# Peptides against a protein of PDB entry 7AL2, part 51

Target 1, 85 residues: chain A of PDB entry 7AL2
Amino acid sequence: YEIMLIRPKTIDDINYVVDQVLEESNPVILDLSFLEKESPANFKLAGEKIKQMRSNYGAEALLLSRCNDKNLIIIAPKGVSLVRK

## One batch from the design tools (peptide; made by RFdiffusion4, then SolubleMPNN)

Design b2_p19_3_s4 (from b2_p19_3, 9 letters changed)
Fold by OpenDDE base, seed 2:
Structure b2_p19_3_s4 (fold): chain B 85 residues (1-85), chain A 19 residues (1-19)
Amino acid sequence: as target 1 above (85 residues)
Amino acid sequence: SAEEEFNELLREFGVEVPK
């Protein structure tokens, strides 16, 4: 698999993330800082998609870092384990 | 706090927030 990195800016980008996780089985490192700042509605939409992927497809999601200019979350598809040491 | 509110929101999304 590949690890995708994306800072989504649009709903299309959000759906791209969903496709990468569910269809391609690729982990995705998300920077949600753009949506959080520029579109609270789409930020919440992204969160709803994360919840759905976790609840319905066994994905995992983990906050990596939050600071003034980054909001990093990794989403792993079922079968790819996120391990915190 | 703002951080607490953010963490709560992420938890609602199913994002694990490390301590």
Scores: peptide ipSAE 0.610, ipTM 0.904, DockQ to the pose 0.923
Fold by OpenDDE base, seed 3:
Structure b2_p19_3_s4 (fold): chain B 85 residues (1-85), chain A 19 residues (1-19)
Amino acid sequence: as target 1 above (85 residues)
Amino acid sequence: SAEEEFNELLREFGVEVPK
């Protein structure tokens, strides 16, 4: 698999993330800082998609970092485990 | 706090927020 890096700016970008996780089974490192600042509605939409992927498809999501200009979350598809040591 | 609000929002989305 591949690990995707993306900072979504549009709904199309959000849907791309969903496709990568569910259809391609690729983990995604997601920077939500743009949506959080520029589109609270799309930020919440992204969160709803994460919830759906977790609840319905067994994905996992983990906050990696939050600072002034970054909001990094890794989303792993079912079969790719996130392990904290 | 704002940080707590953010953390709760993420948890509602099913995002694990490590301590």
Scores: peptide ipSAE 0.613, ipTM 0.904, DockQ to the pose 0.957
Fold by OpenDDE base, seed 1:
Structure b2_p19_3_s4 (fold): chain B 85 residues (1-85), chain A 19 residues (1-19)
Amino acid sequence: as target 1 above (85 residues)
Amino acid sequence: SAEEEFNELLREFGVEVPK
């Protein structure tokens, strides 16, 4: 599989993330800092999509880092385990 | 705090927040 890196700015970007996780079974490392700052509505939409992927498809999501200009989350599809040591 | 509120929001989305 591939690991995708993206900083979503639009709804199309959010849907791209969903497609990568669910259709391509690719983990995605995403930076939500743009949406958090510039579009609270789309930030919440992204969050709802994460919730749906977790609840309905067995995806796993983990916060990697948060600072003033980054909000990094990894989303792993079912079949790819996130292990914290 | 603002950080605590953010962490709670992420947990509502099903995002694991490391302790």
Scores: peptide ipSAE 0.611, ipTM 0.904, DockQ to the pose 0.951
Fold by OpenDDE base, seed 5:
Parts: C-alpha cells; sequence; structure tokens
Structure b2_p19_3_s4 (fold): chain B 85 residues (1-85), chain A 19 residues (1-19)
C-alpha cells in the first residue's frame, strides 16, 4: 500500500480521501487545517466521512498533531492497524 | 475550552484523541 498525504481544500479532496481509504486501501495522513480555518461546514463534512468509514468499513482514525499550522489525522483502512508503542 | 471542544468534535467523528 501507499501512504497518502493530503491537505484537503474541497469536497472533491474529501472524496479523494474516501476513495483512497475504501477503494485503494491506502492509509491517509490528513491535514485538516485548511478546512478547519476556511470552511467549518466542510470540516464537519470531512469528519462525517471519517465517522462513516470507521463505523461502516472498519477504518481507524487517530489524531497525530494539532497546532495553529496543522491538524493531522491518520486514517487507516481495514487491514492496516494503528499501533501505539 | 476551545481545545476541549475540538477534542470532543473529533471524538464525534470517531477520531481517537490521545491523552
Amino acid sequence: as target 1 above (85 residues)
Amino acid sequence: SAEEEFNELLREFGVEVPK
């Protein structure tokens, strides 16, 4: 698999993340800082997509880092486990 | 706090928020 890194800015970008996780089975490291700042609605939409992926498809999501510049979340598809040591 | 509200929002998304 590949690990995708993306800072989504549009709904198309959000859907790209969904495709990567569900269709390509690629983990995605998301930077949601743009949506958080520029579109609260799309930020929440992204969150709803994450919830759906977790609830319906067994994805996992973990906050990696939050600061003024970044809002990093890793989403792992089913089959890729997130392990914290 | 704003941080707590953010964390709660993420939890609603199903995002694990480390302690």
Scores: peptide ipSAE 0.616, ipTM 0.905, DockQ to the pose 0.952

Design b2_p19_4_s1 (from b2_p19_4 with E10V F18K)
Fold by OpenDDE base, seed 2:
Structure b2_p19_4_s1 (fold): chain B 85 residues (1-85), chain A 19 residues (1-19)
Amino acid sequence: as target 1 above (85 residues)
Amino acid sequence: SPDLEIPADVFIDEMINKP
């Protein structure tokens, strides 16, 4: 599999993330800083999509960084294990 | 970094519930 890195800016980008995780089975590292700053509605939507992937499809998530310039989270499909040491 | 100590589900709920 591939590990994708994206800083989503649009709904199309959010749906691209969903496709990568669910259809392509690729982990995705998300920089959510643009959505948080520029679009509260799409920031919320991104959160809802991540929650749905975890609840309905067994995706896993880890928060990597939470600061002003970097808001990073990794989302992995069911077949890929995320481990924190 | 203390960021790694925040559970993902807590952060995701924060995304959804942010006013």
Scores: peptide ipSAE 0.680, ipTM 0.915, DockQ to the pose 0.803
Fold by OpenDDE base, seed 4:
Structure b2_p19_4_s1 (fold): chain B 85 residues (1-85), chain A 19 residues (1-19)
Amino acid sequence: as target 1 above (85 residues)
Amino acid sequence: SPDLEIPADVFIDEMINKP
């Protein structure tokens, strides 16, 4: 598989993430800084999509960085183990 | 950078419930 890195800006980008995880079985590292700052509605939508992938498809998520200038999370398809050491 | 303690599910809920 491939590991994708994206900083989503639009609904199309959010749907691209969903397709990568569910259809292509690729983990995705998300930089959510743009959505959090520029689009509260799409930031919420991104959260709902991640929750749905975890709930319905067994995806896993791990927060990578959270500070003033970073907002990084990895979302992985079922079968890819995410471990925090 | 310091180790992050926030669980992903907590952060995701914060995304959804953020005003």
Scores: peptide ipSAE 0.682, ipTM 0.916, DockQ to the pose 0.668
Fold by OpenDDE base, seed 3:
Structure b2_p19_4_s1 (fold): chain B 85 residues (1-85), chain A 19 residues (1-19)
Amino acid sequence: as target 1 above (85 residues)
Amino acid sequence: SPDLEIPADVFIDEMINKP
């Protein structure tokens, strides 16, 4: 598999993330800083999509960074283990 | 940034409930 890195800006980008995780079985590292600042509606939508992937498809998530200029989360498809050491 | 201890569940819910 591939590990994707994306800073989504549009709904198309959010749907791209969903496709990568669920259809392509690729982990995705998301920089959510743009959505949080520029589109509260799409930021919420992104959260809902992540929650759905976890609850319905066994995706796993880890928060990587949360500070003034970073908002990073990794989403992995079922079968790819995310481990905090 | 240091390694974060915030569970993904908590952060994702914050995303959804952010005004």
Scores: peptide ipSAE 0.682, ipTM 0.916, DockQ to the pose 0.719
Fold by OpenDDE base, seed 5:
Structure b2_p19_4_s1 (fold): chain B 85 residues (1-85), chain A 19 residues (1-19)
Amino acid sequence: as target 1 above (85 residues)
Amino acid sequence: SPDLEIPADVFIDEMINKP
């Protein structure tokens, strides 16, 4: 698999993330800083999509960074284990 | 591994419920 890195800005970008995780089975590292700042609606949508992938498809998520200048999360498809040590 | 203690489910719910 490949590891994708993206800073989504649009609904199309959010759907791209979903496609990468569910159809391509690629983990995605997300920088959510743009959505949180510029589009509360799409920030919410991104959260809903991540929750759906976890609930319905066995995806895993791990928060990488949450501070004033970074908002990073990794979402991985079923079969790719994310481990916090 | 990241040295952050916030669980992903907590953060995801914050994304969904943010005013």
Scores: peptide ipSAE 0.680, ipTM 0.915, DockQ to the pose 0.620

Design b2_p19_4_s2 (from b2_p19_4 with E14S M15A F18H)
Fold by OpenDDE base, seed 5:
Structure b2_p19_4_s2 (fold): chain B 85 residues (1-85), chain A 19 residues (1-19)
Amino acid sequence: as target 1 above (85 residues)
Amino acid sequence: SPDLEIPADEFIDSAINHP
């Protein structure tokens, strides 16, 4: 599989994340800092999509880094394990 | 879009990790 990296800015970017996780079975490392600052509506949408993927499709999500200019999250499809040593 | 910096440190537990 491939690991996709994206800082989503639009609804199309959010849908791209969903497609990568659910259709392509690729993990995605995404930075939500742009949406959080610039579009509360799309930030909420992104969060809802992540929750749906976790609840309905067995995806796993972990926060990698949170600071002033960064909100990094990894979303893994079912079958890709996220392991902390 | 700017490049993403991948942290080398541990994963962080957050509200995203829990329903």
Scores: peptide ipSAE 0.030, ipTM 0.590, DockQ to the pose 0.075
Fold by OpenDDE base, seed 1:
Structure b2_p19_4_s2 (fold): chain B 85 residues (1-85), chain A 19 residues (1-19)
Amino acid sequence: as target 1 above (85 residues)
Amino acid sequence: SPDLEIPADEFIDSAINHP
């Protein structure tokens, strides 16, 4: 698989993330800081999509970093395990 | 800000946070 890196700025970017996780089975490293600051509605949408992927498709999500200019999350599709040692 | 409602489990790495 490939690991996708994206800082989404639009709904299309959010849907691209969903497609990568669910259709392509690629993990995605997200920076949601742009949406959080510039579009609270789309930030909420992104969160809802992540919850849906977790609840309905067995995806995993892990917060990598949270600070003023970063909101980094990795989303792994079913079959790719996120493990912390 | 809206709540992402994902697990609070963090995986912070300095390499990721480097400006």
Scores: peptide ipSAE 0.026, ipTM 0.595, DockQ to the pose 0.063
Fold by OpenDDE base, seed 3:
Structure b2_p19_4_s2 (fold): chain B 85 residues (1-85), chain A 19 residues (1-19)
Amino acid sequence: as target 1 above (85 residues)
Amino acid sequence: SPDLEIPADEFIDSAINHP
């Protein structure tokens, strides 16, 4: 598989993430800082989709870094284990 | 389950860190 890196700026970007995780079975490293600052609505949408992927499709998500200018997470499709040591 | 109206930051935190 491939590991995708993206800082979503649009709804199309959010849907791209969903496709990568659910259809392509690729882990995605996300920076949500742009949406958090520029579009609270799309930020919430991104969170809802992450929740749905976890609840319904066995995806996992892990916070990597949170600070003033970063909101980094990794989302892994079912079968790719995320382990916090 | 139904989503609740909470602050965006807390919502994201819950969605990511609390499966």
Scores: peptide ipSAE 0.029, ipTM 0.603, DockQ to the pose 0.077
Fold by OpenDDE base, seed 4:
Structure b2_p19_4_s2 (fold): chain B 85 residues (1-85), chain A 19 residues (1-19)
Amino acid sequence: as target 1 above (85 residues)
Amino acid sequence: SPDLEIPADEFIDSAINHP
């Protein structure tokens, strides 16, 4: 698999993340800082889609870093385990 | 019952870190 990196800015970008995780089985490292600042609605939408992937498709998600200009999250498809050490 | 409305930041934190 490939690890995708993206800073979503649009709904199309959010749907791209979903497609990568569910259809391509690729982990995604995404920065939600743009949506957090520029679109509260799409920021919430991104969170809802992450919840859906976790609850319905066995995806895992982990917050990597949160600061003023970053909101880094990794989302892994069912076949890839995220482990804290 | 209506969905609980929470701030976006808390919503994302919950969505990511609390299964």
Scores: peptide ipSAE 0.030, ipTM 0.585, DockQ to the pose 0.068

Design b2_p19_4_s3 (from b2_p19_4 with P2S I6V F18H)
Fold by OpenDDE base, seed 3:
Structure b2_p19_4_s3 (fold): chain B 85 residues (1-85), chain A 19 residues (1-19)
Amino acid sequence: as target 1 above (85 residues)
Amino acid sequence: SSDLEVPADEFIDEMINHP
């Protein structure tokens, strides 16, 4: 698999993330700082999509960084383990 | 320490409930 890195700005970007996780089985590292600042509606939508992937498809998510400069989450498809040691 | 999976439930809920 590949690890995708993206700072989504549009609904198309959000759907791209969903496709990468569910269809391509690729983990995705998201910088959500743009959506949080520029589009609260799409920020919420992104959250709903992440929750759906976790609830319905066994995806996992981990908050990597949360500060003024970064808003990073990794989403991993089922079968790719996110492990903290 | 033991390996464990860590969900991001709190932050996801923050996103969903974002004003």
Scores: peptide ipSAE 0.643, ipTM 0.893, DockQ to the pose 0.480
Fold by OpenDDE base, seed 5:
Structure b2_p19_4_s3 (fold): chain B 85 residues (1-85), chain A 19 residues (1-19)
Amino acid sequence: as target 1 above (85 residues)
Amino acid sequence: SSDLEVPADEFIDEMINHP
């Protein structure tokens, strides 16, 4: 599998994340800082999509960094485990 | 090593409830 990196800015980007996780089974590391600042509606939408992937498809999500300029989260498909050593 | 207890829960809730 591949690990995708993206800073989503549009609905198309959000849908791309969903496709990568659910269809391609690729983990995605995303920076949500743009959406949080520039598009509250799409920030909420992204959250709903992540929740749905976790609830309905067994995806996992891990917050990697939360600071002033970064909002990093990794989303892994069910077949890829996120493990803390 | 242990499976991460999805620590993004609080943040995801923050996203969904974003004002």
Scores: peptide ipSAE 0.639, ipTM 0.890, DockQ to the pose 0.438
Fold by OpenDDE base, seed 2:
Structure b2_p19_4_s3 (fold): chain B 85 residues (1-85), chain A 19 residues (1-19)
Amino acid sequence: as target 1 above (85 residues)
Amino acid sequence: SSDLEVPADEFIDEMINHP
């Protein structure tokens, strides 16, 4: 599998993330700083989509970093484990 | 190595409840 890296800016980007996790089984590292700052509605939507993927499809999510200019989260599809060495 | 067991629940809730 591939690890996708994206800073989503639109609903299309959010749906792209969903497709990568659910259809392609690719982990995705997200920078959510743009949505948080520029679109509260889409920031909320992104959160709802992540929750749905966790609740309904067994995805896992881990907050990697939260700072002024970057909000990094990794979403792993079911079957891909996140392991700390 | 061990599985990471720190979920992003609190941050996800923050996103959903964002004003």
Scores: peptide ipSAE 0.643, ipTM 0.892, DockQ to the pose 0.450
Fold by OpenDDE base, seed 4:
Structure b2_p19_4_s3 (fold): chain B 85 residues (1-85), chain A 19 residues (1-19)
Amino acid sequence: as target 1 above (85 residues)
Amino acid sequence: SSDLEVPADEFIDEMINHP
């Protein structure tokens, strides 16, 4: 698999993340800082999508970093384990 | 600024409930 990196800015980007996790089985590292600042509606939508992937498809999500310039989360599909050393 | 390597449950809830 590949690890995808994206700072989503649009609904298309959000759907891209969903496709990568659910269809391609690729982990995705997201920077959500743009959505949080520029589009509360899409920020909420992204959260709902992440929740759905966790609840319905067994995806895992870890918060990697939170600061003023970036909010990093990794989403891993079922079958790809996120392990802390 | 914080580096967090923990489950994102609280942050996801924050996203969904964002005003």
Scores: peptide ipSAE 0.642, ipTM 0.892, DockQ to the pose 0.617; fails the geometry check

Design b2_p19_4_s4 (from b2_p19_4 with P2S E5D M15A F18K)
Fold by OpenDDE base, seed 4:
Structure b2_p19_4_s4 (fold): chain B 85 residues (1-85), chain A 19 residues (1-19)
Amino acid sequence: as target 1 above (85 residues)
Amino acid sequence: SSDLDIPADEFIDEAINKP
């Protein structure tokens, strides 16, 4: 698989993340800082989509870093485990 | 100030607290 990196800015970008995880089975490292600052509605939508992928499709998500200009999260499809060591 | 985003906040909090 490939690991996709994206800083989503639009609904199309959010849907791209969903497609990568569910259809392509690719983990995604995404920066939600743009949506968090510029679009509360789309930030909520992104959170809801991630929650749906976790609850309905067995995806796993982990916060990697949260700073002033970064909100980095990894989302892994079912079959790819995120393990802390 | 900004509105609280319940689903996103819950996700982030859960991710932070993941063992």
Scores: peptide ipSAE 0.201, ipTM 0.689, DockQ to the pose 0.077
Fold by OpenDDE base, seed 5:
Structure b2_p19_4_s4 (fold): chain B 85 residues (1-85), chain A 19 residues (1-19)
Amino acid sequence: as target 1 above (85 residues)
Amino acid sequence: SSDLDIPADEFIDEAINKP
């Protein structure tokens, strides 16, 4: 599989994340800092989509880093485990 | 604690419930 990296700025970007996780079974590392600062509506939408993927499709999500200029989250499809050392 | 120790659901819930 591939690991996708994206800092989404649009609804199309959010849908791209969903497609990568659910259709392509690729983990995605997201930076949500742009949406959080620039689009409250799309930031909420992104959160809802991640929640849905976790609740309905067995995706796993972990926070990697949150600071002033980045909110990094990894989303893994079912079958790709996220393991802390 | 580091960010790696925090499940994303706390962040996600914050996003969903943000006014």
Scores: peptide ipSAE 0.298, ipTM 0.790, DockQ to the pose 0.756
Fold by OpenDDE base, seed 1:
Structure b2_p19_4_s4 (fold): chain B 85 residues (1-85), chain A 19 residues (1-19)
Amino acid sequence: as target 1 above (85 residues)
Amino acid sequence: SSDLDIPADEFIDEAINKP
């Protein structure tokens, strides 16, 4: 698989993330800082999509880093295990 | 502890419930 990296800025970017996780089975590392600051509506949408992927498709989501200028999350499709050492 | 130890649930819920 490939690991996708994206800082989504639009709804199309959010849908791209969903497609990568569910259709391509690729993990995605997200920076949600742009959406959180610039589009509360799309930030909410992104959260809803992540929740849906977790609840309905067995995806995992892990917070990597949160600070003023970045909100890093990894979303892994079912079959890719996220392990803490 | 680092942010790696925090489940994304709280962050996701914050995003969904953000006013």
Scores: peptide ipSAE 0.306, ipTM 0.794, DockQ to the pose 0.815
Fold by OpenDDE base, seed 3:
Structure b2_p19_4_s4 (fold): chain B 85 residues (1-85), chain A 19 residues (1-19)
Amino acid sequence: as target 1 above (85 residues)
Amino acid sequence: SSDLDIPADEFIDEAINKP
């Protein structure tokens, strides 16, 4: 599989993430900082999509880093394990 | 504490409930 990196800016980007996780079975590293700052509505949508992928499709999500200028989260499809050392 | 220790549920819920 591939690991996708994206800082979503549009709804199309959010849907791209969903497609990568659910259809392509690729983990995605997301920076949600743009949406959080520029579009609370799309930030909420992104959160809802991640929740749905976790609840309904067995995806796993892990916070990587959060500070003033970045909100990094990795979401992995079912079968790809995220392990803390 | 590291960012890796923050439950994903809290982060996601914050996003969903953000005004």
Scores: peptide ipSAE 0.293, ipTM 0.790, DockQ to the pose 0.879

Design b2_p19_5_s1 (from b2_p19_5, 7 letters changed)
Fold by OpenDDE base, seed 3:
Structure b2_p19_5_s1 (fold): chain B 85 residues (1-85), chain A 19 residues (1-19)
Amino acid sequence: as target 1 above (85 residues)
Amino acid sequence: SAEKEEALKVVDESVDKLD
């Protein structure tokens, strides 16, 4: 599989993330900082879609880092394990 | 704002946190 990296700016970008996780079975490293600052509605939407992927499809999602200019999250599709050593 | 605060709560609920 591939690991996708994206800083979503639009709804199309959010849907791209969903497609990568659910259809392509690729982990995605997300930076939600743009949406957090520029579109609370789309930021919320991204969160809801992450919840749905976890609840309905067995995805995992982990906060990697949050600061003033970053909001990094990794989403792993079912079958790709996120392991902390 | 209240909207940003609500959105952040949703995103926080969507992820696990590193301990």
Scores: peptide ipSAE 0.787, ipTM 0.948, DockQ to the pose 0.958
Fold by OpenDDE base, seed 2:
Structure b2_p19_5_s1 (fold): chain B 85 residues (1-85), chain A 19 residues (1-19)
Amino acid sequence: as target 1 above (85 residues)
Amino acid sequence: SAEKEEALKVVDESVDKLD
C-alpha cells in the first residue's frame, strides 16, 4: 500500500481521502488546517466522513498534532493497524 | 465563532487522542 499525504481544501479533496481509504486501502495523513480556518462547513464534513469510515468500515483515525497552524490526522483502513510503541 | 467551535467538536470526536 501507499501512504497518502494531503491538505484538503475542497469537497473533492475530502472525497479523495475517502476513496484512498475505502477503495485503495491506503492510509492517509491529512492536514485539516486549511478547512479549519477557511470552511467550517467542510471541516465539519471531513469530521463526519472520518466518523463514517470508522463506524461503517472499521477504519482507525488518530490525532497526530494540533499546533502551529497544523491539524494532522492519520486515517488507516481496516487492514492496516496503527501501533504505538 | 460558534460555527467553527461546532465543527471542531465534530472533528475532535472523529479521532482518537494520544495519551
Scores: peptide ipSAE 0.787, ipTM 0.948, DockQ to the pose 0.950
Fold by OpenDDE base, seed 4:
Structure b2_p19_5_s1 (fold): chain B 85 residues (1-85), chain A 19 residues (1-19)
Amino acid sequence: as target 1 above (85 residues)
Amino acid sequence: SAEKEEALKVVDESVDKLD
């Protein structure tokens, strides 16, 4: 698999993340900082999509870092386990 | 902003946190 890196700016980008996790089975490291600043509605939507992927498809999602200019989250499909060392 | 606060709450609920 590939690890995808993206800073979503649009709904199309959010849907791309969903497709990568569910259809391609690729982990995604995403930065939600643009949506957090520019579109609270789409920021919320991204959160809801992550919840749906976790609850319905067994995805995992972990906050990696949050600061003024970054909101980094990794989403892993069911076949990829996130393990803390 | 109430909208931003609500959105952040949803995103926070969507992810696990590192201790």
Scores: peptide ipSAE 0.787, ipTM 0.948, DockQ to the pose 0.953
Fold by OpenDDE base, seed 5:
Structure b2_p19_5_s1 (fold): chain B 85 residues (1-85), chain A 19 residues (1-19)
Amino acid sequence: as target 1 above (85 residues)
Amino acid sequence: SAEKEEALKVVDESVDKLD
């Protein structure tokens, strides 16, 4: 598989993330900082999509880092485990 | 803002966090 990296700016980008996780079974490292600052509605939507992927498809989602200009989340499809040493 | 706070709450609920 591939690991996709994206800082979503649009709904299309959010849907791209969903497609990568569910259709392509690729983990995605997300930076939601743009949406957090520029579009509360789409930021919320991204969160809702992540919840749906977890609840309905067994995806994992883990917050990697949150600071002033970053909101980094990794989403892993079912079958790719996130392991901390 | 209240809208941003609500959105952040949703995103926070969508992810697990490292200790």
Scores: peptide ipSAE 0.788, ipTM 0.948, DockQ to the pose 0.944

Design b2_p19_5_s2 (from b2_p19_5, 7 letters changed)
Fold by OpenDDE base, seed 2:
Structure b2_p19_5_s2 (fold): chain B 85 residues (1-85), chain A 19 residues (1-19)
Amino acid sequence: as target 1 above (85 residues)
Amino acid sequence: SSEKEEALKVVDESVDLLD
């Protein structure tokens, strides 16, 4: 698999994240800081889609960092486990 | 704003935290 990196700015970007996780089974590290600042509606939508991926498809999602104009989250598909050392 | 706070709440609810 590949690990995708993205800072979503549009609904298309959000849907790209969903496709990567659910269709391609690729983990995604995303920075939501643009949406947080520029589009509360799409920021909320991103959150809802993450919840849906977790609830319906067994994805995991972990907040990595929120500071210095970054909001970093990793989303892993069911087949890829996130392991803390 | 209230919109941003609500959106942030949703995103926060969507993720687990590092301990």
Scores: peptide ipSAE 0.788, ipTM 0.948, DockQ to the pose 0.956
Fold by OpenDDE base, seed 4:
Structure b2_p19_5_s2 (fold): chain B 85 residues (1-85), chain A 19 residues (1-19)
Amino acid sequence: as target 1 above (85 residues)
Amino acid sequence: SSEKEEALKVVDESVDLLD
């Protein structure tokens, strides 16, 4: 698999994340900082999509870092385990 | 704003945290 890196700016980008996790089985490291600042509605939508992937498809999602200009989250499909050392 | 606060709450609920 590939690890996808993206800073979503549009609904199309959010749907791309969903496709990568569910259809391609690729983990995604995403930065939600643009949506957080520029589109609260799409920021909320991204959160809802992550919840749906977790509850319905067994994805995992972990907050990696949050600061003024970053909101980094990793989403892993069911076949990829996130393990703490 | 209340909209941003609500959105952040949803995103926070969607992820686990590092310890």
Scores: peptide ipSAE 0.788, ipTM 0.947, DockQ to the pose 0.959
Fold by OpenDDE base, seed 3:
Structure b2_p19_5_s2 (fold): chain B 85 residues (1-85), chain A 19 residues (1-19)
Amino acid sequence: as target 1 above (85 residues)
Amino acid sequence: SSEKEEALKVVDESVDLLD
């Protein structure tokens, strides 16, 4: 599989993330900082999509870092394990 | 704003935290 990196700016970008996780079975590292600043509605939507992927499809999602101009999250599809050492 | 606060809560609920 591939690991996708994206800083979503539009709804199309959010849907791209969903497609990568659910259809392509690729982990995605997201930076949600743009949406957080520029579109609370789309930021919320991204969160809802992540919840749905976890609840309905067995995805995992982990907050990697939150600081100035960063809101990094990794989403892993079912079958790709996020392991803590 | 309240809208940003609500959105952040949703995103926070969508993720687990690192140790």
Scores: peptide ipSAE 0.789, ipTM 0.948, DockQ to the pose 0.963
Fold by OpenDDE base, seed 5:
Structure b2_p19_5_s2 (fold): chain B 85 residues (1-85), chain A 19 residues (1-19)
Amino acid sequence: as target 1 above (85 residues)
Amino acid sequence: SSEKEEALKVVDESVDLLD
């Protein structure tokens, strides 16, 4: 598999994340900082999509880092485990 | 803003935290 990295700015980007996780079974490292600052509606939508992927498809999602300029989240599809050493 | 606060709450609820 591939690990996708994206800082989404649009709804299309959010849907791209969903497609990567659910259709391609690729983990995605997201930076939601743009949406957090520029579009509360799409930021909320991204969160809702992540919840749906977890609830309905067994995806995992971890907050990696949050600071003034970053909101980093990794989403892993079912079958790719996130393991802490 | 209240809208940003609500959105952040949703995102926070969507993820687990690292220790």
Scores: peptide ipSAE 0.789, ipTM 0.948, DockQ to the pose 0.950

